# Peptides against a protein of PDB entry 8PQO, part 226

Target 1, 252 residues: chain A of PDB entry 8PQO
Amino acid sequence: VLLKEYRVILPVSVDEYQVGQLYSVAEASKNETGGGEGVEVLVNEPYEKDGEKGQYTHKIYHLQSKVPTFVRMLAPEGALNIHEKAWNAYPYCRTVITNEYMKEDFLIKIETWHKPDLGTQENVHKLEPEAWKHVEAVYIDIADRSQVLSKDYKAEEDPAKFKSIKTGRGPLGPNWKQELVNQKDCPYMCAYKLVTVKFKWWGLQNKVENFIHKQERRLFTNFHRQLFCWLDKWVDLTMDDIRRMEEETKRQ

## One batch from the design tools (peptide; made by RFdiffusion4, then SolubleMPNN)

Design b1_p29_5_s1 (from b1_p29_5, 18 letters changed)
Fold by OpenDDE base, seed 5:
Structure b1_p29_5_s1 (fold): chain B 252 residues (1-252), chain A 29 residues (1-29)
Amino acid sequence: as target 1 above (252 residues)
Amino acid sequence: ELKEWTEKALKSKDLRLRLAALTLYYHFS
């Protein structure tokens, strides 16, 4: 098991981020061809547990159409089904990804707190001390081009070049995070993303777990670069606007 | 063929395909 806490600092408020995240998820999904194919929504309902109130979703990603025929024939039962369970109680979110075939041998858990700070809170997820001491804190800097793969880089999604017309935020220089403290008119937040990766296979656990973390970090980096660079597209939207957009998308 | 597909899928931008590749690797390696 490998745990890392990714801290993503953004020059947006927690309230703004709620809209921006939903918009950016929707937009990113449109850019991915075939993203809706093979997705089954098993559960989509409100939940209330231990003071958390939010929406619970259980989705299955059926990958049978995404693999060669011979793979479908050879794959054991459940091997091509990815389960995603999500508890969305903003500003807290939890996502659990599992595979039917691997069962307890495979887990990706992502727990996120969105806080109006600069990533300074320790153990925001309230882990036991023994567990917390094994968590690596990783700061993602959305303005740092060196954290972006060349194949993922787009100039229109570069926070170091983008300037919001509506808010005046950006471009983000090398010291943008330090400068936020002195910019009283610019809101800021941190997404604390505790990622737990388990791949229980003798001799391969560490390699695969590190690989998955690398992919998650890549995803978080690219997503939040997009979120910021799309600020002018979503900053004036309300949650009601987002809900209407989601309803319109469901009707198509 | 499976090996080649798995290697390609592991490099995919699609998280689900990467997870599928990991699952298949788990089973066949």
Scores: peptide ipSAE 0.022, ipTM 0.597, DockQ to the pose 0.709
Fold by OpenDDE base, seed 3:
Structure b1_p29_5_s1 (fold): chain B 252 residues (1-252), chain A 29 residues (1-29)
Amino acid sequence: as target 1 above (252 residues)
Amino acid sequence: ELKEWTEKALKSKDLRLRLAALTLYYHFS
């Protein structure tokens, strides 16, 4: 098991981020091929648990159409079904990804707290001290080009170049986080993303777990760069606008 | 990197590695 807490600081408010995140997810999904194919929604309902109130979603991603025939033929029962369980209680979110065949031997868990701070809180997810001491805190700087792979880089998604017309935020210079505290009119937040990766297989555990973390970090970095650079596109949208956009994306 | 890794892993004799590759491919692409 490998745990890392990714801390993504953004020059947006927690309330703004709720809209921006949903917009960016919807927008990004439009660009993906095979949108919605093989996705089965088993559950989509409100939940209330331990004072947490939100929306629970259970999806199955059926990979049968996404793999070569020989893989399908050799795959054991349940091997090509990925379960995604999500608890969306913004500003708290939790996503759990599992596979029917691997059961407890495979887990990707992403727990996110969105806080109106600069990523200074320790153990925001309230882990036991013994567990917390094994968590690596990783800061993602969306303005730092060195954290972006060349193949992922787009100038239109570079926070160091973007300036929001509607909000006046950006571009984000090398010291943008330090300067932010002195900008009274610029809100800020941190997304604390605790990622738990488990791939229990002798000889491959560390390699695969580290690989998954690397990909998650890459995803978070690119996503939040996009989110910020798309600020003018979503900052004035309502939640109803977002819902319509999500439905349109599903139909494509 | 992910694509190349997944393509290679899909050809592995290790079933769990293949499953990981499928999961990652779907999740990240």
Scores: peptide ipSAE 0.022, ipTM 0.630, DockQ to the pose 0.107
Fold by OpenDDE base, seed 1:
Structure b1_p29_5_s1 (fold): chain B 252 residues (1-252), chain A 29 residues (1-29)
Amino acid sequence: as target 1 above (252 residues)
Amino acid sequence: ELKEWTEKALKSKDLRLRLAALTLYYHFS
């Protein structure tokens, strides 16, 4: 098991982020081929548990149509079914990803707290001390181009170049986080994303777990760069606007 | 062919395809 807490600082409020996240997820999904295809929603209902109140979703991603025929033929039963369980109680969210075939040998858990700070809180997820001491804190700087793969880089998604017309935020210079403290009119938040990766396989556990973390970090970096650079597209939207957009998309 | 696909899928932007590749790699190795 490998745990890392990714801290993503953004020049947006916690309330703004709720809209921006939903917008950016929707927008990113449009750019990916096969969005919605092979996705089965088993559960989508309100939940109340352990003081959390939010929306619970259980989705199955059926990958049979996304892999070559020979892969379908060779894959064991359940190997191409990915389960995603999500508890969305914003500003808290938890996602658990599992595979039917691997069962307890595979787990990706992503627990996120969105806090109105600069990523300074320790153990925001309230882990036991013994567990917390093994968590690496990883700061993601959305303005740092060196954290972006060349193949992922787009100038229109570069926070170091983007200037929000609606808010005046950006571009984000090298010291933007330090400067943010002095900008009284610019809100900020940190997404504390505790990622737990389990890949129980003798001899390859560490390699695979590190690989998954590398991919998650890449995803978080690119996503939040997009979220910020799309600020002018979503900052004036309300949660009701987002809900309407989601319903309209669902009808198509 | 499976090896080549797996290596390609591991580099995919789609997390689901990466997970599928990991699952297959786990099964066949």
Scores: peptide ipSAE 0.100, ipTM 0.742, DockQ to the pose 0.747
Fold by OpenDDE base, seed 2:
Structure b1_p29_5_s1 (fold): chain B 252 residues (1-252), chain A 29 residues (1-29)
Amino acid sequence: as target 1 above (252 residues)
Amino acid sequence: ELKEWTEKALKSKDLRLRLAALTLYYHFS
């Protein structure tokens, strides 16, 4: 098991981020070829547990259509079904990803707190001290081009070049986080993303777990760069606007 | 052939495909 807490600082408020996240997820999904194909929504309902209230979703990603025929023929039962269970109680979110075939040998858990700070809180997820000792804190700087793969880089999604017309935010210089403290008119937040990865396989566990973390970090980095650079597209939207857009998308 | 596909899929931007590749890698490696 490998745990890392990714801290993503953004020059947006916690309230703004809620809109921006939903917009950016939807936009990213549209940009993905075959987005939504093979996704089965088993459950989508409100939940209440241990004082936590939010929306629970259970989705199955059926990958049978996404792999070659020979892979489908060779894949064991359940190997091409990915389960995603999500508890969305913004500003808290939890996602659990499992596979039917691997059962307990595979787990990706992503627990996120969105806080109006600069990533300064320790153990925001309230882990036991012994467990917290094994968590690496990883800061993602959305303005740092060196954290972006060349194949993922787009100039229009570069926070170091983007200037928001609507808000005046950006571009994010090398010291943008430090400068943000002195900018009373610019909100900020941190997404604390505790990622737990389990890939139980003798001799390859650490390699695969590190690989998954590398991919998650890449995803978080690219996503939040997009979220910021798309600020002018979503900053004027309300949650009601997002809900309407989602309903309209469901009708298509 | 399966190995080549798996290696390619592991490099995919699609998380779902990467997870599928990992599952297959676990089974066949």
Scores: peptide ipSAE 0.021, ipTM 0.599, DockQ to the pose 0.756

Design b1_p29_5_s2 (from b1_p29_5, 13 letters changed)
Fold by OpenDDE base, seed 1:
Structure b1_p29_5_s2 (fold): chain B 252 residues (1-252), chain A 29 residues (1-29)
Amino acid sequence: as target 1 above (252 residues)
Amino acid sequence: ELEEWTEKALESKDIRLRLAALTLKYYFE
């Protein structure tokens, strides 16, 4: 098991982020092949648990149509079925990803707290001390081009180049986070993303767990660069606007 | 073919495909 807490600082408020995240997820999905194909929603209901109240979803991603025929034929039973259980109680959310084939031998858990700070809180997820001491804190700087793979880089998604017309935020210089303290008119937040990766295969655990973390970090970095650079597209939207957009998408 | 697809899928933006590739890669090793 490998735990890392990714801290993503953004020059947006917690309230803004809720809109921006939903918008960016929807927008990013347009660039992905397949859309909603192969997605089965088993559960979508409100929940109350341990003092948190939100929406619970259980989705199965059937990847049979997303892979070549030979892969489908060779894949073990259940290997192409990914389960995603999500507890969305913004500003807190938890996502658990499992695979039918690997069962308890595979787990990706992503627990996120969105806080109006600069990523300075320790153990925001309230882990036991013994567990917390094994968690590596990883700061993601969305303005740092060196954290972006060349193949992922797009100038239009570079926070170091982007200037928001609507808000005046950006571009983000090398010391943008430190400068936020002096910018009273610019809100900020941190997404504390505790990622737990379990891959219980003898001899491969560390390799695969580190690989998955590397991929998650890549995803978080690119996503939040997009989120910020798309600020002018979503900053004036409300949650109601987002809900309407989602409903309209469902009708299509 | 499997190896080529696996390597490409591991670089996919879709975590589902990455997971599928990961599963296949290590299952067949």
Scores: peptide ipSAE 0.112, ipTM 0.729, DockQ to the pose 0.794
Fold by OpenDDE base, seed 5:
Structure b1_p29_5_s2 (fold): chain B 252 residues (1-252), chain A 29 residues (1-29)
Amino acid sequence: as target 1 above (252 residues)
Amino acid sequence: ELEEWTEKALESKDIRLRLAALTLKYYFE
């Protein structure tokens, strides 16, 4: 098991992020080929547990149509079915990803707290001290080009070049985080993303767990770069607007 | 052929597909 807490600092408020995240997820989904195909929603209902109120979703991603025929024929039962269970109680969110074939031998858990700070809180997820001491804190700087793979880089999604017309935020220079504290009119937040990765295969655990973390970090980095650079597209939207957009998407 | 596919799939934008590719890669090795 390998745990890392990724801290993503953003020049947006927690309230703004709620809209921006939903918008960006929708946009990112549109950019993926075969959007919605193979996705089965098993559960989508409100939940209440231990004072946490939110929406619970259980989705199965059937990847059979996403792979060549020979892969589908050779793949073991359940290998192409990914389960995603999500507890969305913004500003808290939990996502658990499993695979039918791997069963308990594979787990990706992502627990996120969105806080109106600069990523200074320790153990925001309230782990036991013994567990917390093994968690590596990783700061993601959305303006740092060196954290982006060349193949992922897009100039229009570069926070170091983007200037928001509606808010005046950006571009984010090398010291943008330090300067943010002195900008009274610019809100900020941190997404504390505790990622737990388990890959319980003998001899491959560390290799695969590190690989998955690398992939998650890549995903978080690219996503939040997009979120910021799309600020002018979503900053004036309300949650009601987002809901309407989601409903319209369902009708298509 | 499978090896070629898995290598390509590991570079997919979809994390779920990458995970599937990873699973298959180690399954057939």
Scores: peptide ipSAE 0.157, ipTM 0.783, DockQ to the pose 0.750; fails the geometry check
Fold by OpenDDE base, seed 4:
Structure b1_p29_5_s2 (fold): chain B 252 residues (1-252), chain A 29 residues (1-29)
Amino acid sequence: as target 1 above (252 residues)
Amino acid sequence: ELEEWTEKALESKDIRLRLAALTLKYYFE
């Protein structure tokens, strides 16, 4: 098991982020997932547990249509079925990803707290001390080009170049986080994303767990760069606007 | 061919597809 806490600082408020996240997820989905093909929603209901109140979703992503025929034919049973269980109680969110084939040998858990700070809180997810000492804190700087793979880089998604017309935020210079503290009119937040990766395959555990973390980090980096650079597209939207947009998308 | 696809799929922007590719990669190895 490998745990890392990714801390993503953004020049947006926690409330703004809620809108931006939903918008950006929707946009990313349009670009990559092909409109949700192969997604089976098993559960979508409100939940209340241990003082946590939110929306619970259980989705199965059937990836058979996303792979070549020969892969589909050779894939073991359940290998192309990804289960995603999500507890969305913004500003807290938990996502658990499993695979039918790997069963208990595979787990990705992503627990996120969105806090109006600069990523200074320690053990925001309240792990036991023994567990917390094994968690690596990883700061993602959305303005740091060196954290972006060349293949992922897009100038229009570069926070170091983007200037928000609607908010005046950006571009984010090398010391943007330090300067942010002195900018009273610019909100900020940190997404504390505790990622737990379990890959219980003898001889491959560390390699694969590290690989998955690299992929998650890559995803978080690119996503939040997009989120910020799309600020002008979503900053004026309300949660009600987002809900309407989601409903319209579901009808299509 | 499978190896080539797997390597390509590991670079997918869809994490679910990457996970599927990862699963297949280590299943066949």
Scores: peptide ipSAE 0.129, ipTM 0.738, DockQ to the pose 0.746
Fold by OpenDDE base, seed 2:
Structure b1_p29_5_s2 (fold): chain B 252 residues (1-252), chain A 29 residues (1-29)
Amino acid sequence: as target 1 above (252 residues)
Amino acid sequence: ELEEWTEKALESKDIRLRLAALTLKYYFE
């Protein structure tokens, strides 16, 4: 098991981020393989547990149509079915990803707190001290081009080049986080994403777990670069607007 | 062929495909 806490600092408020995240997820899904095709929603209901109140979703991603025929034919039963269970109680979120075939041998858990700070809180997820000491804190700087793979880089999604017309935010220079402290009119937040990865396979566990973390970091980096650079597209939207957009999408 | 696809899928931007590739790699290796 490998745990890392990714801290993503953004020049947006916690309230703004809620809208931006939903918008960006929707946009990103359009660019994914087949969009929402192959996604089965088993559960979508409100929940209340241990004082936590939010929306629970259970989705199955059926990848049979996303892989070549020979892969589909050779894949063991359940190997192409990925389960995603999500507890969305913004500003807290939890997502658990499992696979039908691997069962207990595979787990990705992503727990996120969205806080109105600059990533300075320690153990925001309140882990036991013994567990917390094994968590690596990883800071993601969305303005740092060196953290982006060349194949992922797009100039229109570069926070170091983007200037928001509606808010005036950006571009983000090398010292944008330090300068942000002196800008009373610019909100900021940090997404504390505790990622737990388990891939139980003798001899390959650490390699695969590290690989998954590398991929998650890549996803978080690219996603939040997009989120910021799409600021003018979503900053004027309300949660009600987002809900309407989601409903309209479901009708299609 | 399967190995080639698996390696390619591991580089996918879609986490689902990457997870599928990992699952297959777990099974066949």
Scores: peptide ipSAE 0.119, ipTM 0.747, DockQ to the pose 0.770

Design b1_p29_5_s3 (from b1_p29_5, 15 letters changed)
Fold by OpenDDE base, seed 1:
Structure b1_p29_5_s3 (fold): chain B 252 residues (1-252), chain A 29 residues (1-29)
Amino acid sequence: as target 1 above (252 residues)
Amino acid sequence: ELEETTKKLLESKNLRFRMVALTLKYHFE
């Protein structure tokens, strides 16, 4: 098991982020190959559990259509089905990813707290001390180009170049986080994303777990760079606007 | 062919597909 807490600082408020995240997810999905092909939504309903109140979603990613016939034939039962269960009680969210074949031998858990700070809170997820001491804190700087793969880089999604016309935020210089505290008119937040990766396979555990973390970090980095650079597209939207957009998408 | 398939899946824009590709890669080795 490998745990890392990714801290993503953004020059947006927690309230703004709620809109921006939903918008950016929708927008990013348009650019994703497959366009939702092979994704089945089993459950999408409100929930109330352990003091949490939010939306629960259960999605299955079917890979059968993404692999050749011979792979489908050779793959063990359930190996090509990925389950994603998400509890969205913003500003808290939890996502659990499992595979039918691997069962308890494979787990990706992503727990996120969105806080109005600069990523300074320790153990925001309230882990036991013994567990917390094994968690690596990883700061993601959305303005740091060196954290972006060349193949992922887009100038229009570079926070170091972007200037928000509507808010005046950006571009984000090398010391933007330090300067942020002096910009009283600019809100900020941190997404504390505790990622737990379990891949119980002798000889491959560390390799696979590290790989998955690398991919998650890549995802978080690119996503939040987009989120910020798309600020002018979503900052004036309300949650009601987002809900309407989602409903319109469902009708298509 | 399996290697090529794995490579294609690893290049998927969908993170979940990439993770499955990794699983397949090691499972079928």
Scores: peptide ipSAE 0.056, ipTM 0.683, DockQ to the pose 0.578
Fold by OpenDDE base, seed 5:
Structure b1_p29_5_s3 (fold): chain B 252 residues (1-252), chain A 29 residues (1-29)
Amino acid sequence: as target 1 above (252 residues)
Amino acid sequence: ELEETTKKLLESKNLRFRMVALTLKYHFE
């Protein structure tokens, strides 16, 4: 098991982020290979549990259509199905990713708190002290080009070049995070993303767990770079606007 | 052919597909 807490600082408010995240998720999904193909939504309903109130979703990613016939024939039952269960109670979110075949031997859990700070809170997810001491805190700097793979880099999604016309925010210089404290008119937040990765195959645990973390970090980095650079597209939207957009998408 | 398929899936823009490709790689090797 490998745990890391990724802290993503953004020059947006927690309230703004709620809209921006939903917009960016929708937009980013359009850019993914295959789009919604192979994705089945099993559940999408409100939930209440232990004082937590939000939306629960259960999605299955089917890979059967993405592999050759002989692979489908040889693959164990459930091996080509990934389950994603998400509890979205913004500003708290939890996502659990599992595979039917691997069962308890494979787990990716992502727990996120969105706080109006600069990533200074320790153990925001309230882990036991013994567990917390094994968690590596990783700061993601969305303006740092060195954290972006060349194949992922797009100039139009570079926070170091982007200037928001509507808000005046950006571009983000090398010391943008330090400067936020002195900019009273610029809101800021941190997404504390505790990622738990489990891969219990003998001899491969460390390699695979590190690989998955690398992929998650890559995803978080690219996503939040996009979110910021798309600020002018979503900053004037309300939650009602987002809901209407979602409804329109469902009708298509 | 399996190796080629795995390679393609590992290059997928979908993170979930990449993760499954990894599991498949180790399962069939």
Scores: peptide ipSAE 0.043, ipTM 0.667, DockQ to the pose 0.585
Fold by OpenDDE base, seed 4:
Structure b1_p29_5_s3 (fold): chain B 252 residues (1-252), chain A 29 residues (1-29)
Amino acid sequence: as target 1 above (252 residues)
Amino acid sequence: ELEETTKKLLESKNLRFRMVALTLKYHFE
């Protein structure tokens, strides 16, 4: 098991982020899968459990079309079905990713707290001390080009180049986080993303767990770069607007 | 061979799919 807490600082408020996240997820989904190919939504309903109230989603990602032919042919039943269960009680969110075949041998858990700070809180997810000491804190700087793979880089998604017309935020220079503290009119937040990766396979556990973390980090980095650079597209939207957009999309 | 396989696994534009596909590759090999 490998745990890392990714801390993503953004020059947006917690309230703004809620809108931006939903918008960016929708936009990214359109850009990547052309509408969600291979994704089956089993459940999408409100939930209330142990004082937590939010939206529960259960999706199945069918990977049959996303892997080489030889993998499809050799894959046992259920091996290419990924289950994603998400509990979205913003500003808290939990996502659990499992595989039908690997069962308990595979787990990706992503727990996120969105806080109006600069990523300074320790153990925001309230882990036991013994567990917390094994968590690596990883800061993602959305303006740092060196954290972006060349193949992922897009100039239009570069926070170091983007200037929001509607808010005046950006571009984010090398010291943008430090400067943010002095900008009283610019909101900020941190997404504390605790990622738990479990891959129980003899000889490959560490390799695969580290690999998955690298991919998650890559995903978080790219996503939040997009979120910020798309600020002008979503900053004026309300949650009601987003809900309407989602409903309209579902009807199509 | 591994490189070619990796390239094929990365054909998906969905990063989640690519990640999981690669993970499964390691599991099956």
Scores: peptide ipSAE 0.049, ipTM 0.676, DockQ to the pose 0.365
Fold by OpenDDE base, seed 2:
Structure b1_p29_5_s3 (fold): chain B 252 residues (1-252), chain A 29 residues (1-29)
Amino acid sequence: as target 1 above (252 residues)
Amino acid sequence: ELEETTKKLLESKNLRFRMVALTLKYHFE
């Protein structure tokens, strides 16, 4: 098991982020040609559990269409079905990813707290001390180009170049986080994303767990760079606007 | 054969999908 807490600092408020996240997810899905292929939504409903209220989603990612025929034919039952269960109670979110075949041998859990700070809180997810000492804190700087793969880089999604017309935020220079403290008019937040990865397979555990973390970090980095650079597209939208957009998308 | 499998698994435009596919690839190797 490998745990890392990714801290993504953004020059937006927690309230703004809620809109931006939903917009960016929708936009990214549109931009990904074939990105929705093989995804089945089983459940999408409100939930209430232990005082936590939010939206619960259960999706299945069917990999059958993503692998060669011989792999599909030889794969054990359930091996090509990935389950994603998500509890969205913003500003808290939890996602659990499992596989039907691997059962307890495979787990990706992503727990996120969105806080109006600069990523300074320790153990925001309230882990036991023994567990917390094994968690690596990883800061993601959306303005740092060195954290972006060349193949992922787009100039129009570079926070170091983007200037928001509507808000005046950006571009984000090398010391943008430090400068943010002195800018009383610019809101900020941190997404604390505790990622738990378990891949229990002899000889491959560390390799696969580290690989998954690498991919998660890549995903978080690219997504939040987009979120910020798309600020002018979503900053004036309300949650009601987002809901309407989602409903319209479902009708298509 | 393994190379062909890898290429097809990476054809997904969704990073999450590719990540999971590669994870499964390692599991089956």
Scores: peptide ipSAE 0.057, ipTM 0.680, DockQ to the pose 0.396

